# Peptides against a protein of PDB entry 4QMF, part 90

Target 1, 175 residues: chain A of PDB entry 4QMF
Amino acid sequence: ESSFMTLFPKYRESYLKTIWNDVTRALDKHNIACVLDLVEGSMTVKTTRKTYDPAIILKARDLIKLLARSVPFPQAVKILQDDMACDVIKIGNFVTNKERFVKRRQRLVGPNGNTLKALELLTKCYILVQGNTVSAMGPFKGLKEVRRVVEDCMKNIHPIYHIKELMIKRELAKR

## One batch from the design tools (peptide; made by RFdiffusion4, then SolubleMPNN)

Design b2_p20_3_s1 (from b2_p20_3, 6 letters changed)
Fold by OpenDDE base, seed 5:
Structure b2_p20_3_s1 (fold): chain B 175 residues (1-175), chain A 20 residues (1-20)
Amino acid sequence: as target 1 above (175 residues)
Amino acid sequence: DEELLKEAIEELEKELEEEE
């Protein structure tokens, strides 16, 4: 039997409590058990004797990881699909200066979220910028592109340069 | 989506010029 646990921040407690029955139902379809511990502030997923596919526990691990990082349940639960992958990119360690960190993180979102939306469209990923992490869901190729753009942004390379490159590549692929 | 993307890029380029 395999088990994975993740901690979640206090501000997620109310939301996680609200959606936990839906989490349980989604995992029950795969015979994966789950526990929400409000005292510890943790989520746990476990295989059972009835778990047929042992690989699904890794997707369940990813589900609770995404939920802990503020991804909403209707999006996070898609990780249980075979064609969906995810990445949680830590961005808090690239810059020590708080103001510089906030400025670079804001560049990922851009005005009215346009930068983020453009990146999502070009990579075919879902992307959530929250706190010290960027959570992404989508195809492996797209996830690699997202990580590159996000990390380079934190290294002071503006996302627009990568977005323009991705647009050119997309146009060339249509010909 | 492609037309919206092109418009978004043009807006982003203008903003980049203003930040520099």
Scores: peptide ipSAE 0.091, ipTM 0.741, DockQ to the pose 0.642
Fold by OpenDDE base, seed 1:
Structure b2_p20_3_s1 (fold): chain B 175 residues (1-175), chain A 20 residues (1-20)
Amino acid sequence: as target 1 above (175 residues)
Amino acid sequence: DEELLKEAIEELEKELEEEE
């Protein structure tokens, strides 16, 4: 039997309470048990004797990880699909200066979220910038590209550079 | 230039959405 636990911040408690029945129902289809501990502020997933696919527990682990990082349930639950992967990119340790951190993080989003939307389209990923992390969901190739753009942005390489490169690559692939 | 970047991204979004 395998189990995984993740902590969540206090500000997510109310939301997690409201969707936990949906989490339970989604995981029950795979015979994965789950527990929401409001005292500790944790979510736990575990295999049962009826769990058929042992690999699904890793997807359940990723589900609670995404939920803890503010990904909404209707998006996060897609991680249970075979073709869906995720990544949680820690961005808080690249820059010591808070103002510089905020500025570089904002570049990932851009005006009206357009930079983020362009990156989502080019990588075929869902991307959420929240606090000290960027959560992404999509194909492994796309996730690798997202991580590169996000980390380089925190290293003061503007996302537009990578967006232009991805656009060129996309056009070349149509030939 | 943030304005130039915004315009370029908006154009990109429209093109990509039309192709998908």
Scores: peptide ipSAE 0.056, ipTM 0.698, DockQ to the pose 0.059
Fold by OpenDDE base, seed 3:
Structure b2_p20_3_s1 (fold): chain B 175 residues (1-175), chain A 20 residues (1-20)
Amino acid sequence: as target 1 above (175 residues)
Amino acid sequence: DEELLKEAIEELEKELEEEE
């Protein structure tokens, strides 16, 4: 039987405690067991003898991974749907200079979050920029586009260029 | 550059709203 564990930062503890019953209920529908360890600061999911679909454990793994990276439960739980995929993009290793890192990360969000919103709309993804990671949920095609934009942004290519390209592609697809 | 980018994003958002 399969088991996966994910560590979470201390600042997530309070929130995770408040929603853990909902996590348990959602996973119980699939006969996946879960444990919140507040001492270690970890979440664990595991198959049981009653787990019918062995692939659901991978979805459960992704669920706790998303929760650890500050994705709200109502959004994160959608990962259990067959048509929903996710990606957690590590952005903290592209730039060693803290100020440069912060500036590039802020470009993903943009003024009033407009850049991020535009990217979400164009890719049909949910996107959350938090700490050293960007979490995304959506169709595989959209996720691939998000990863490209995010990584390029950390490589000093402004997201606006990709947004323009995606808009053009969207218009062409309507024809 | 930042101001120009902001304006461009706003224009892009407007276009997206009109297309939806």
Scores: peptide ipSAE 0.049, ipTM 0.696, DockQ to the pose 0.101
Fold by OpenDDE base, seed 4:
Structure b2_p20_3_s1 (fold): chain B 175 residues (1-175), chain A 20 residues (1-20)
Amino acid sequence: as target 1 above (175 residues)
Amino acid sequence: DEELLKEAIEELEKELEEEE
Protein backbone atom coordinates (compact mmCIF):
# COMPACT_ATOMS: atom_id res chain seq x y z
CA GLU B 1 0.00 0.00 0.00
CA SER B 2 1.12 3.53 -0.86
CA SER B 3 0.84 6.75 1.10
CA PHE B 4 1.74 10.37 0.38
CA MET B 5 1.81 13.38 2.67
CA THR B 6 1.96 17.10 1.87
CA LEU B 7 2.45 19.99 4.27
CA PHE B 8 0.36 23.12 3.86
CA PRO B 9 0.91 26.67 5.12
CA LYS B 10 -1.10 27.95 8.07
CA TYR B 11 -3.07 30.45 6.00
CA ARG B 12 -4.55 27.52 4.04
CA GLU B 13 -5.95 25.73 7.10
CA SER B 14 -9.36 27.41 7.23
CA TYR B 15 -10.12 26.69 3.59
CA LEU B 16 -8.92 23.08 3.76
CA LYS B 17 -11.12 22.43 6.78
CA THR B 18 -14.09 23.78 4.84
CA ILE B 19 -13.62 21.56 1.78
CA TRP B 20 -12.20 18.41 3.38
CA ASN B 21 -15.51 16.54 3.29
CA ASP B 22 -15.60 17.15 -0.45
CA VAL B 23 -12.03 15.85 -0.77
CA THR B 24 -12.99 12.74 1.18
CA ARG B 25 -16.05 12.12 -1.00
CA ALA B 26 -14.08 12.54 -4.22
CA LEU B 27 -11.36 10.13 -3.10
CA ASP B 28 -13.84 7.62 -1.67
CA LYS B 29 -15.05 6.98 -5.23
CA HIS B 30 -11.59 5.53 -5.86
CA ASN B 31 -11.26 3.87 -2.45
CA ILE B 32 -8.45 6.25 -1.49
CA ALA B 33 -8.33 7.22 2.16
CA CYS B 34 -7.35 10.71 3.24
CA VAL B 35 -6.48 12.50 6.47
CA LEU B 36 -6.28 16.18 7.35
CA ASP B 37 -3.91 16.77 10.27
CA LEU B 38 -4.44 20.26 11.65
CA VAL B 39 -1.76 19.89 14.33
CA GLU B 40 1.02 19.02 11.91
CA GLY B 41 -0.53 21.02 9.08
CA SER B 42 -0.53 18.10 6.64
CA MET B 43 -2.74 16.21 4.22
CA THR B 44 -2.28 12.49 3.66
CA VAL B 45 -3.67 10.17 0.98
CA LYS B 46 -3.30 6.40 1.02
CA THR B 47 -4.42 3.32 -0.84
CA THR B 48 -6.71 0.83 0.84
CA ARG B 49 -7.34 -2.86 0.34
CA LYS B 50 -10.25 -1.82 -1.88
CA THR B 51 -8.24 0.45 -4.16
CA TYR B 52 -8.73 -0.96 -7.65
CA ASP B 53 -6.40 1.24 -9.70
CA PRO B 54 -3.01 1.62 -8.01
CA ALA B 55 -2.15 4.58 -10.25
CA ILE B 56 -4.94 6.72 -8.80
CA ILE B 57 -2.86 7.27 -5.66
CA LEU B 58 -0.45 9.38 -7.73
CA LYS B 59 -3.35 11.57 -8.80
CA ALA B 60 -4.47 11.80 -5.19
CA ARG B 61 -0.94 12.89 -4.31
CA ASP B 62 -1.18 15.59 -6.94
CA LEU B 63 -4.57 16.66 -5.61
CA ILE B 64 -3.26 17.40 -2.12
CA LYS B 65 -0.17 19.06 -3.60
CA LEU B 66 -2.38 21.42 -5.60
CA LEU B 67 -4.62 22.12 -2.61
CA ALA B 68 -1.58 22.98 -0.50
CA ARG B 69 -0.58 25.55 -3.15
CA SER B 70 -3.92 27.40 -2.98
CA VAL B 71 -5.66 25.78 -5.96
CA PRO B 72 -9.39 25.74 -5.18
CA PHE B 73 -11.03 22.34 -4.79
CA PRO B 74 -13.41 22.54 -7.78
CA GLN B 75 -10.38 22.99 -10.02
CA ALA B 76 -7.92 20.76 -8.16
CA VAL B 77 -10.30 17.77 -8.12
CA LYS B 78 -10.14 17.66 -11.93
CA ILE B 79 -6.67 16.14 -11.52
CA LEU B 80 -8.40 12.82 -10.83
CA GLN B 81 -9.44 12.72 -14.49
CA ASP B 82 -7.23 10.58 -16.74
CA ASP B 83 -6.64 13.32 -19.30
CA MET B 84 -5.59 15.94 -16.75
CA ALA B 85 -2.01 16.56 -15.63
CA CYS B 86 -0.51 19.18 -13.34
CA ASP B 87 2.72 20.98 -12.54
CA VAL B 88 3.87 23.00 -9.55
CA ILE B 89 6.62 25.34 -10.70
CA LYS B 90 8.93 26.76 -8.04
CA ILE B 91 9.72 30.38 -8.88
CA GLY B 92 11.23 31.62 -5.62
CA ASN B 93 14.81 30.57 -6.35
CA PHE B 94 15.48 32.42 -9.63
CA VAL B 95 16.20 35.80 -8.03
CA THR B 96 17.40 36.78 -4.57
CA ASN B 97 16.12 40.34 -4.61
CA LYS B 98 12.57 40.44 -3.29
CA GLU B 99 11.51 43.47 -5.30
CA ARG B 100 12.83 41.93 -8.51
CA PHE B 101 11.02 38.70 -7.67
CA VAL B 102 7.72 40.48 -7.12
CA LYS B 103 8.12 42.47 -10.34
CA ARG B 104 8.83 39.39 -12.46
CA ARG B 105 6.04 37.40 -10.81
CA GLN B 106 3.62 40.24 -11.56
CA ARG B 107 4.62 40.09 -15.25
CA LEU B 108 3.13 36.58 -15.38
CA VAL B 109 -0.22 38.02 -14.38
CA GLY B 110 0.01 41.30 -16.27
CA PRO B 111 -2.43 44.18 -16.30
CA ASN B 112 -5.92 43.02 -15.38
CA GLY B 113 -4.64 39.44 -15.56
CA ASN B 114 -4.47 39.65 -19.35
CA THR B 115 -1.06 38.02 -19.64
CA LEU B 116 -2.15 35.07 -17.55
CA LYS B 117 -5.46 34.76 -19.39
CA ALA B 118 -3.71 34.77 -22.76
CA LEU B 119 -1.30 32.09 -21.58
CA GLU B 120 -4.16 29.96 -20.22
CA LEU B 121 -6.04 30.19 -23.52
CA LEU B 122 -3.02 29.39 -25.66
CA THR B 123 -1.87 26.44 -23.56
CA LYS B 124 -5.37 25.22 -22.62
CA CYS B 125 -4.21 25.20 -19.00
CA TYR B 126 -5.47 26.51 -15.72
CA ILE B 127 -2.72 28.62 -14.12
CA LEU B 128 -2.50 29.99 -10.58
CA VAL B 129 0.32 32.29 -9.50
CA GLN B 130 0.62 32.16 -5.71
CA GLY B 131 3.54 32.88 -3.41
CA ASN B 132 6.71 31.10 -4.51
CA THR B 133 4.97 28.72 -6.92
CA VAL B 134 2.91 28.63 -10.08
CA SER B 135 0.40 25.79 -10.24
CA ALA B 136 -0.82 24.63 -13.63
CA MET B 137 -3.34 22.02 -14.78
CA GLY B 138 -4.00 20.82 -18.30
CA PRO B 139 -2.63 18.74 -21.16
CA PHE B 140 1.02 17.70 -20.95
CA LYS B 141 2.01 19.77 -24.00
CA GLY B 142 0.39 22.85 -22.52
CA LEU B 143 2.10 22.30 -19.17
CA LYS B 144 5.51 22.18 -20.86
CA GLU B 145 4.76 25.51 -22.51
CA VAL B 146 3.60 27.04 -19.23
CA ARG B 147 6.76 25.94 -17.43
CA ARG B 148 8.93 27.44 -20.17
CA VAL B 149 7.13 30.79 -20.05
CA VAL B 150 7.12 30.92 -16.24
CA GLU B 151 10.79 30.03 -15.81
CA ASP B 152 11.88 32.38 -18.61
CA CYS B 153 9.86 35.17 -17.02
CA MET B 154 11.77 34.68 -13.78
CA LYS B 155 14.95 34.82 -15.90
CA ASN B 156 13.86 38.25 -17.19
CA ILE B 157 12.36 37.12 -20.51
CA HIS B 158 9.01 38.85 -20.80
CA PRO B 159 6.03 36.48 -21.28
CA ILE B 160 4.82 38.42 -24.33
CA TYR B 161 7.64 36.93 -26.38
CA HIS B 162 6.35 33.43 -25.82
CA ILE B 163 2.71 34.48 -26.13
CA LYS B 164 3.41 35.87 -29.60
CA GLU B 165 5.18 32.67 -30.55
CA LEU B 166 2.29 30.54 -29.32
CA MET B 167 -0.19 32.67 -31.25
CA ILE B 168 1.75 32.25 -34.47
CA LYS B 169 1.88 28.50 -33.93
CA ARG B 170 -1.85 28.41 -33.26
CA GLU B 171 -2.68 30.32 -36.43
CA LEU B 172 -0.43 28.08 -38.49
CA ALA B 173 -2.12 25.00 -37.06
CA LYS B 174 -5.55 26.26 -38.15
CA ARG B 175 -4.45 26.39 -41.78
CA ASP A 1 -12.03 32.80 -26.81
CA GLU A 2 -10.35 34.01 -29.99
CA GLU A 3 -11.61 37.54 -29.55
CA LEU A 4 -10.51 37.62 -25.93
CA LEU A 5 -7.10 36.35 -26.93
CA LYS A 6 -6.70 38.95 -29.66
CA GLU A 7 -7.70 41.74 -27.32
CA ALA A 8 -5.31 40.54 -24.63
CA ILE A 9 -2.43 40.37 -27.09
CA GLU A 10 -3.16 43.80 -28.53
CA GLU A 11 -3.03 45.26 -25.05
CA LEU A 12 0.20 43.45 -24.27
CA GLU A 13 1.78 44.67 -27.50
CA LYS A 14 0.87 48.24 -26.64
CA GLU A 15 2.47 47.87 -23.24
CA LEU A 16 5.67 46.52 -24.76
CA GLU A 17 5.85 49.40 -27.19
CA GLU A 18 5.49 51.82 -24.32
CA GLU A 19 8.25 50.13 -22.29
CA GLU A 20 10.68 50.16 -25.25
Scores: peptide ipSAE 0.102, ipTM 0.749, DockQ to the pose 0.631; fails the geometry check

Design b2_p20_3_s2 (from b2_p20_3, 8 letters changed)
Fold by OpenDDE base, seed 2:
Structure b2_p20_3_s2 (fold): chain B 175 residues (1-175), chain A 20 residues (1-20)
Amino acid sequence: as target 1 above (175 residues)
Amino acid sequence: DEELLKEAIKQLEEELKEEE
């Protein structure tokens, strides 16, 4: 039997309590057990004797990881689909200066969220910027592109340059 | 989607000029 546990921040507790029955139901379809520990502030997923697909536990691990990083359940649960991958990109360690960190993180979102929206469209990913992480869900190739843009942004390369590049690539692919 | 992307890029380019 395999199990995975993730911690979640206190501010997520209320939300996780409200959706935990839905989490349980979604995982029950795959015979994966789950536990929400409010004292420790953790979520656990584990295989059971009835678990048929051994790989599904890894997707369950990813599910709780995404939930811990503020991804809403209706989006996070899509990770259980075969064609869906995810990435949680740590951005808090690139810059020591708090103001610089906030500024660079805001560049990922951009005015009216346009930068983020453009990046989502071009990579075919869902992207959530929250705290010290960026969570992304989508095709593996798209996720690789997202990680590059996000990390480069934290390294002071403005996302617009990558967005332009991705746009050109998209146009070329349509020809 | 193409029109939306082009408009978004245009807006982002304008923002970049303002930040520089």
Scores: peptide ipSAE 0.109, ipTM 0.755, DockQ to the pose 0.636
Fold by OpenDDE base, seed 1:
Structure b2_p20_3_s2 (fold): chain B 175 residues (1-175), chain A 20 residues (1-20)
Amino acid sequence: as target 1 above (175 residues)
Amino acid sequence: DEELLKEAIKQLEEELKEEE
């Protein structure tokens, strides 16, 4: 039997309480048990004797990880699909200066979220910038590209350069 | 130039949406 636990911040508690029945129902289809501990502020997933696919527990682990990082349930639950992967990119340790950190993080989003939307379209990923992390969901190739753009952005390489490069590559692939 | 960047990204998004 395998189990995984993740902590969540206090500000997520109310939301997690409201969707936990949906989490339970989604995981029950795979015979994965789950527990929401409001005292500790944790979520736990575990295999049962009826769990058929042992690999699904890793997806359940990713589900609670995404939920802890403010990904909404209707999006996060898609991680249970076979073709869906995820990545949680820590961005808080690239820059020591808080103002510089905020500025570089904002570049990932851009005006009206346009930079983020362009990156989502080009990589075929869902991307959420929240606090000190960027959560992404999509194909492995797309996730690799997202991580590169996000980390380079925190290293002061503006996302637009990567977006332009990805656009060119997309056009070339149509030939 | 932030304004130039904004417009460029917007145009890129529109083009991408039309192709999908």
Scores: peptide ipSAE 0.066, ipTM 0.709, DockQ to the pose 0.098
Fold by OpenDDE base, seed 3:
Structure b2_p20_3_s2 (fold): chain B 175 residues (1-175), chain A 20 residues (1-20)
Amino acid sequence: as target 1 above (175 residues)
Amino acid sequence: DEELLKEAIKQLEEELKEEE
């Protein structure tokens, strides 16, 4: 039987405690067991003898991974759906200079979050920029586009260029 | 450059809203 564990930062503890019953209920529908360890600061999911679909454990793994990276439960739980995929993009290793890192990360969000919102709409993804990671949920095609934009942004390519390209592609697809 | 980019994003967002 399969088991996966994910560590979470201390600042997530309070929130995770408040929603853990909902996590348990959601996973119980699939006969996946879960444990919140507040001492270690970890979440664990595991199959049981009653788990019918062995692939659901991978979805459960992704669920706790998303929760650890500050994705709200109502959004994160959608990962259990068959048509929903996710990606957690590590952005903290592209730039060593803190100020440069912060500036590039902020470009992903843009003024009033407008850049991020535009990217979400164009890719049909949910996107959350938090700390050293960007979490995304959506169709595989959209996720691939998000990863490209995010990584390029950390490589000093402004997201606006990709947004323009995606808008053009969207218009062409309507024809 | 930053100001130009901000304006471009704004324009793109407006266009996106009109297309939806």
Scores: peptide ipSAE 0.059, ipTM 0.704, DockQ to the pose 0.102
Fold by OpenDDE base, seed 5:
Structure b2_p20_3_s2 (fold): chain B 175 residues (1-175), chain A 20 residues (1-20)
Amino acid sequence: as target 1 above (175 residues)
Amino acid sequence: DEELLKEAIKQLEEELKEEE
């Protein structure tokens, strides 16, 4: 039997408590057990005797990881689909100066979220910028592109340059 | 989505010029 546990920040407690029955139901379809510990502030997933596909536990691990990083349940639960992958990109360690960090993180979102929306469309990914992490869900190719743009942004390469490149590639692929 | 994307890029380019 396999088990995975993740901690979640205090500000997620209320939300996780609200949706935990839905998490349980989604995982029950795969005979994966789950536990929400409000005292410790943790989520646990584990295989059971009835678990048919042992690989599904890795997707369950990813589910609780995404939930801990503020991804809403209706989006996070899509990770259980075979064609869906995810990535949690740590962005807090690229810059020591708080003001510079905030500025570069804001560039990922852009005015009215336009930068983020453009990146989502071009990569076919869902992207959430929250705190010290960027969570992404989508195809592996798209996830690789997202990670490159996000990390380069934190290294002071503006996302617009990558977005323009991706647009050109998209237009060329249509011909 | 294509036209929206092109317009978004145009706006982002303008903002980049202002930030530099």
Scores: peptide ipSAE 0.102, ipTM 0.751, DockQ to the pose 0.644

Design b2_p20_3_s3 (from b2_p20_3 with E1D E6K L9I E14K L20E)
Fold by OpenDDE base, seed 3:
Structure b2_p20_3_s3 (fold): chain B 175 residues (1-175), chain A 20 residues (1-20)
Amino acid sequence: as target 1 above (175 residues)
Amino acid sequence: DEELLKKAIEELEKELEEEE
């Protein structure tokens, strides 16, 4: 039987405690067991003898991964749906200079979050920028686009250029 | 540059709203 564990940062502890019953209930529908370890600061999911679909454990793995990266439960739980995929993009290793990192990360969000919102709309993804990672949920095609924009942003290519390109592609697809 | 980018994003958002 398969098991996966994910560590979470201390600042997530309070929130995870408040929603853990909801996590348990959601996973129980699939006969996936879960454990929140507050001492270690970890979440664990595991198959049981009653687990019918062996592939659901991978979805459960993704669920706890998303939760660890500050994705709210009502959004994260959608990963259990067959048509929903996710990606956790590590952005902390592209730039060693902290100020440069912060500036590039902020470009993903933009003024009043408008850049991020535009990217979400164009890719049909949910996107959360938090710490050293960007979490995304949506269709596989959209996730591929998000990863490209995020990584390029960390490589000093401003997201606006990709947004313009995606806008053009969207217009062409309507014809 | 930041102001120009902001305006560009706002314009793009407006276009998106008009297309939806």
Scores: peptide ipSAE 0.053, ipTM 0.699, DockQ to the pose 0.101
Fold by OpenDDE base, seed 1:
Structure b2_p20_3_s3 (fold): chain B 175 residues (1-175), chain A 20 residues (1-20)
Amino acid sequence: as target 1 above (175 residues)
Amino acid sequence: DEELLKKAIEELEKELEEEE
């Protein structure tokens, strides 16, 4: 039997309470048990004797990880699909200066979210910038590209340079 | 989609020039 637990911040509690029945229902289809602990502020997933796919527990782990990082349930639950992977990129430790951190994080989003939207389209990923993390969902190749762009952005390489490169690569692939 | 992306990039480039 395998189990995984993740902590969630207090501000996420109310939302998690409202969607937990949906989480339970989604995981029940795979015979994965789950527990929401409001006292500890944790979510737990575990295999049962009826779990037929041992790999699904890793996806369940990823589900609760995404939910803890403010990904909405309708998006996060897609992680249970075979073709979906995810990544939670920690960005809070790249820059010590808070103002510089906020500025670089904002560059990932851009004006009206255009930078983020462009990156999502080019990588075929869902991307959520929240707090000290960037959560991404999509194909492994796309996730690798997202991580590169996000980390380089925190290292003061503006996302636009990578977006241009990805656009050129996309055009070349159509030939 | 590609044309929309090109326009978005042009807008972002303009913003970069303004920030520098």
Scores: peptide ipSAE 0.101, ipTM 0.750, DockQ to the pose 0.579
Fold by OpenDDE base, seed 5:
Structure b2_p20_3_s3 (fold): chain B 175 residues (1-175), chain A 20 residues (1-20)
Amino acid sequence: as target 1 above (175 residues)
Amino acid sequence: DEELLKKAIEELEKELEEEE
């Protein structure tokens, strides 16, 4: 039997409590057990004797990881699909200066979220910028592109340069 | 989506020029 646990920040407690029955139902379809511990502030997933596909536990691990990083349940639960992958990119360690960190993180979102929306469309990924992490869901190729753009942004390379490059590549692929 | 994307890029380019 395999088990995975993740901690979640206090501000997620109310939301996680609200959606936990839906989490349980989604995982029950795969015979994966789950536990929400409000005292410890943790989520646990585990295989059971009835678990048919042992690989699904890794997707369940990813589900609780995404939920801990503020991804909403209707989006996070898509990780249980075979064609969906995810990445949680830590961005808090690239810059020590708080103001510089906030400025670079804001560049990922852009005015009215336009930068983020453009990146999502070009990579075919869902992307959530929250706190010290960027969570992404989508195809592996798209996830690699997202990680590159996010990390380069934190290294002071503006996302617009990558977005323009991705647009050119997209146009060339249509011909 | 393509037209929206092009417009978004144009807006982002203008903002980049203003930040520089």
Scores: peptide ipSAE 0.097, ipTM 0.744, DockQ to the pose 0.637
Fold by OpenDDE base, seed 4:
Structure b2_p20_3_s3 (fold): chain B 175 residues (1-175), chain A 20 residues (1-20)
Amino acid sequence: as target 1 above (175 residues)
Amino acid sequence: DEELLKKAIEELEKELEEEE
């Protein structure tokens, strides 16, 4: 039997308490057990003797990982679908200067969230920029593109350059 | 979605031109 645990930050506790019954219900469909530990500040998922698909535990692991990184449950639960993948991109280690970090992170969002929305549309991914991570959900190809744009942005390459490239590729694919 | 995407890109292009 397999088990995975993920720590979550204190500010996430209230929300996780609110949705944990929904998490339990979603995982029960797959006979995956789960535990919310408010003392430790952790979520645990584990297989049971009734778990039919052993691979579903990896998706359950991803679910709690996404929840810990502020992805809302209605979106995060989609990870249990076979065609859905995710990525949690660490962005906090690219720059040491806090102001520079904040500036580059804000470029991923852009004015009125337009940069992020454009990237989501082009990659067919859900993208959440929060704290020191960017969480993404979608097709594997799209996730690779998201990671490239996010990491390059933290390396001082503006997302617009990649967005333009993705637009060109999209237009060419329609012809 | 296509129209929204085009508008978003146009706005981003304008911002880049202003920063350069």
Scores: peptide ipSAE 0.107, ipTM 0.751, DockQ to the pose 0.655; fails the geometry check

Design b2_p20_3_s4 (from b2_p20_3, 8 letters changed)
Fold by OpenDDE base, seed 2:
Structure b2_p20_3_s4 (fold): chain B 175 residues (1-175), chain A 20 residues (1-20)
Amino acid sequence: as target 1 above (175 residues)
Amino acid sequence: DEKLLEEAIKQLEEELKEEE
């Protein structure tokens, strides 16, 4: 039997309580057990005797990881689909200066969220910027591109340069 | 989608000019 646990921040507790029955139901379809521990502030997933696909536990691990990082359940649960991958990109360690960190993180979102939207469209990913992490869901190739843009942004390379590059690539692929 | 992307890029380019 395999099990995975993730901690979640206190501010997520209320939300996780409200959706936990839905989490349980989604995982039950795959015979994966789950536990929400409000005292420890953790979520756990584990295989059971009835778990048929051993790989599904890894997707369950990813599910709770995404939920811990503020991804809404209706989006996070899509990770259980075979064609869906995810990435949680830590951005808090690239810059020591708080103001610089906030500024660079905001560049990922851009005015009216247009930068983020453009990046989502070009990579075919869902992207959530929250706290010290960026969560992304989508095809593996798209996720690789997202990580590059996000990390480079934190290294003071403005996302617009990558967005332009991705747009050119997209146009070339249509020819 | 293409029109949306073009518009978004245009806006982002303007923002970049303002930040420089």
Scores: peptide ipSAE 0.089, ipTM 0.729, DockQ to the pose 0.687
Fold by OpenDDE base, seed 5:
Structure b2_p20_3_s4 (fold): chain B 175 residues (1-175), chain A 20 residues (1-20)
Amino acid sequence: as target 1 above (175 residues)
Amino acid sequence: DEKLLEEAIKQLEEELKEEE
């Protein structure tokens, strides 16, 4: 039997409590057990004797990881699909200056979220910028592109350069 | 989506010029 546990920040407690029955139901379809510990502030997933596919526990691990990083349940639960992958990119360690960190993180979102929306469309990924992490869900190729853009942004390479490159590649692929 | 993307890029390019 396999088990995975993830801690979540206090500000997520109320939301996680609200959706936990839905989490339980989604995982029950795969005979994966789950526990929400409000005292410790943790989520746990584990295989059971009835778990048929042992690989599904890794997707369950990813589910609770995404939920801990503020991804809403209707989006996070899609990780249980075979064709869906995810990545949690830590962005808090690229720069020590708080103001510089905030400025570079804001560049990922852009005015009215246009930068983020463009990146999502070009990579076919869902992307959430929250706190010290960027959570992404989508195809592996798209996830690799997202990580590159996000990390380069934190290294002071503006996302627009990568977005323009991705647009050119997309246009060339249509021909 | 393509037209929306092109417009978004145009706006982003203008903002980049202002930040430089």
Scores: peptide ipSAE 0.083, ipTM 0.726, DockQ to the pose 0.701
Fold by OpenDDE base, seed 3:
Structure b2_p20_3_s4 (fold): chain B 175 residues (1-175), chain A 20 residues (1-20)
Amino acid sequence: as target 1 above (175 residues)
Amino acid sequence: DEKLLEEAIKQLEEELKEEE
């Protein structure tokens, strides 16, 4: 029997409490048990004797990981689908200077979130920039592209260069 | 450089909208 636990920050507690019944219901369909521990500030998922697909526990692990990183439940729950993958990219360790970190992180979002939206469209991914992580959901190819853009951005390569490249590739694929 | 990049992003975004 497999079990996975993820810690969540205090500011997520109220939201997680409100949606936990929905989490439970979604996982019950797969006979995965789950626990929200408000004292420890953790979420746990575990297989049961009724779990038919042993691989679903890995999806459940990813679900709680995404929820801990502020991904809304209606989006996060899509990870349980076979064709959906995710990535949580740690961005907090690229730059020690706080101001530089904030500036580079903001470049991922851009004015009015337009840069991020463009990247989402081009990669066919959902992308959420929160704190020291970027969460992404989508096809494996798209996720690979997102990680490259995100990491390069934190290394002071502006996302626009990758966006331009992705746009060119998109046009070529239409032919 | 930042202003140029912002304008370029805007242009790319508009192009993307037109292509969809």
Scores: peptide ipSAE 0.050, ipTM 0.705, DockQ to the pose 0.103
Fold by OpenDDE base, seed 1:
Structure b2_p20_3_s4 (fold): chain B 175 residues (1-175), chain A 20 residues (1-20)
Amino acid sequence: as target 1 above (175 residues)
Amino acid sequence: DEKLLEEAIKQLEEELKEEE
């Protein structure tokens, strides 16, 4: 039997309470048990004797990890699909200066979210910039590209340069 | 130049939407 636990911040509690029945139902289809601990502020997933696919517990682990990082349930639950992977990229430790951190993080989003949307389309990923992390969901190739762009952005390489490169590569692939 | 970059991103986004 395998189990995984993740902590969530207090501001996420109210939302998690409202969707937990949906989480339970989604995981029950795979015979994965789950627990929401409001005192500790944690979510736990575990295999049962009826769990058929042992690999699904890793996806359940990823589900609660995504939920803890403010990914909404309708998006996060897609992690249970076979073709869907995820990544949680820590961005808070690249820059010590808070103002510089905020500025570089904002570059990932851009005006009206256009930079983020372009990156999502080019990588075929869902991307959420929240606090000190960037959560991404999609194919492994796309996730690798997202991580590169996100980390380079925090290293003061503007996302536009990567977006241009990705667009060129996309055009070349159509030939 | 942040303004130049913002405009470039917007243009790229529009072009990308037209292709999809």
Scores: peptide ipSAE 0.057, ipTM 0.707, DockQ to the pose 0.101

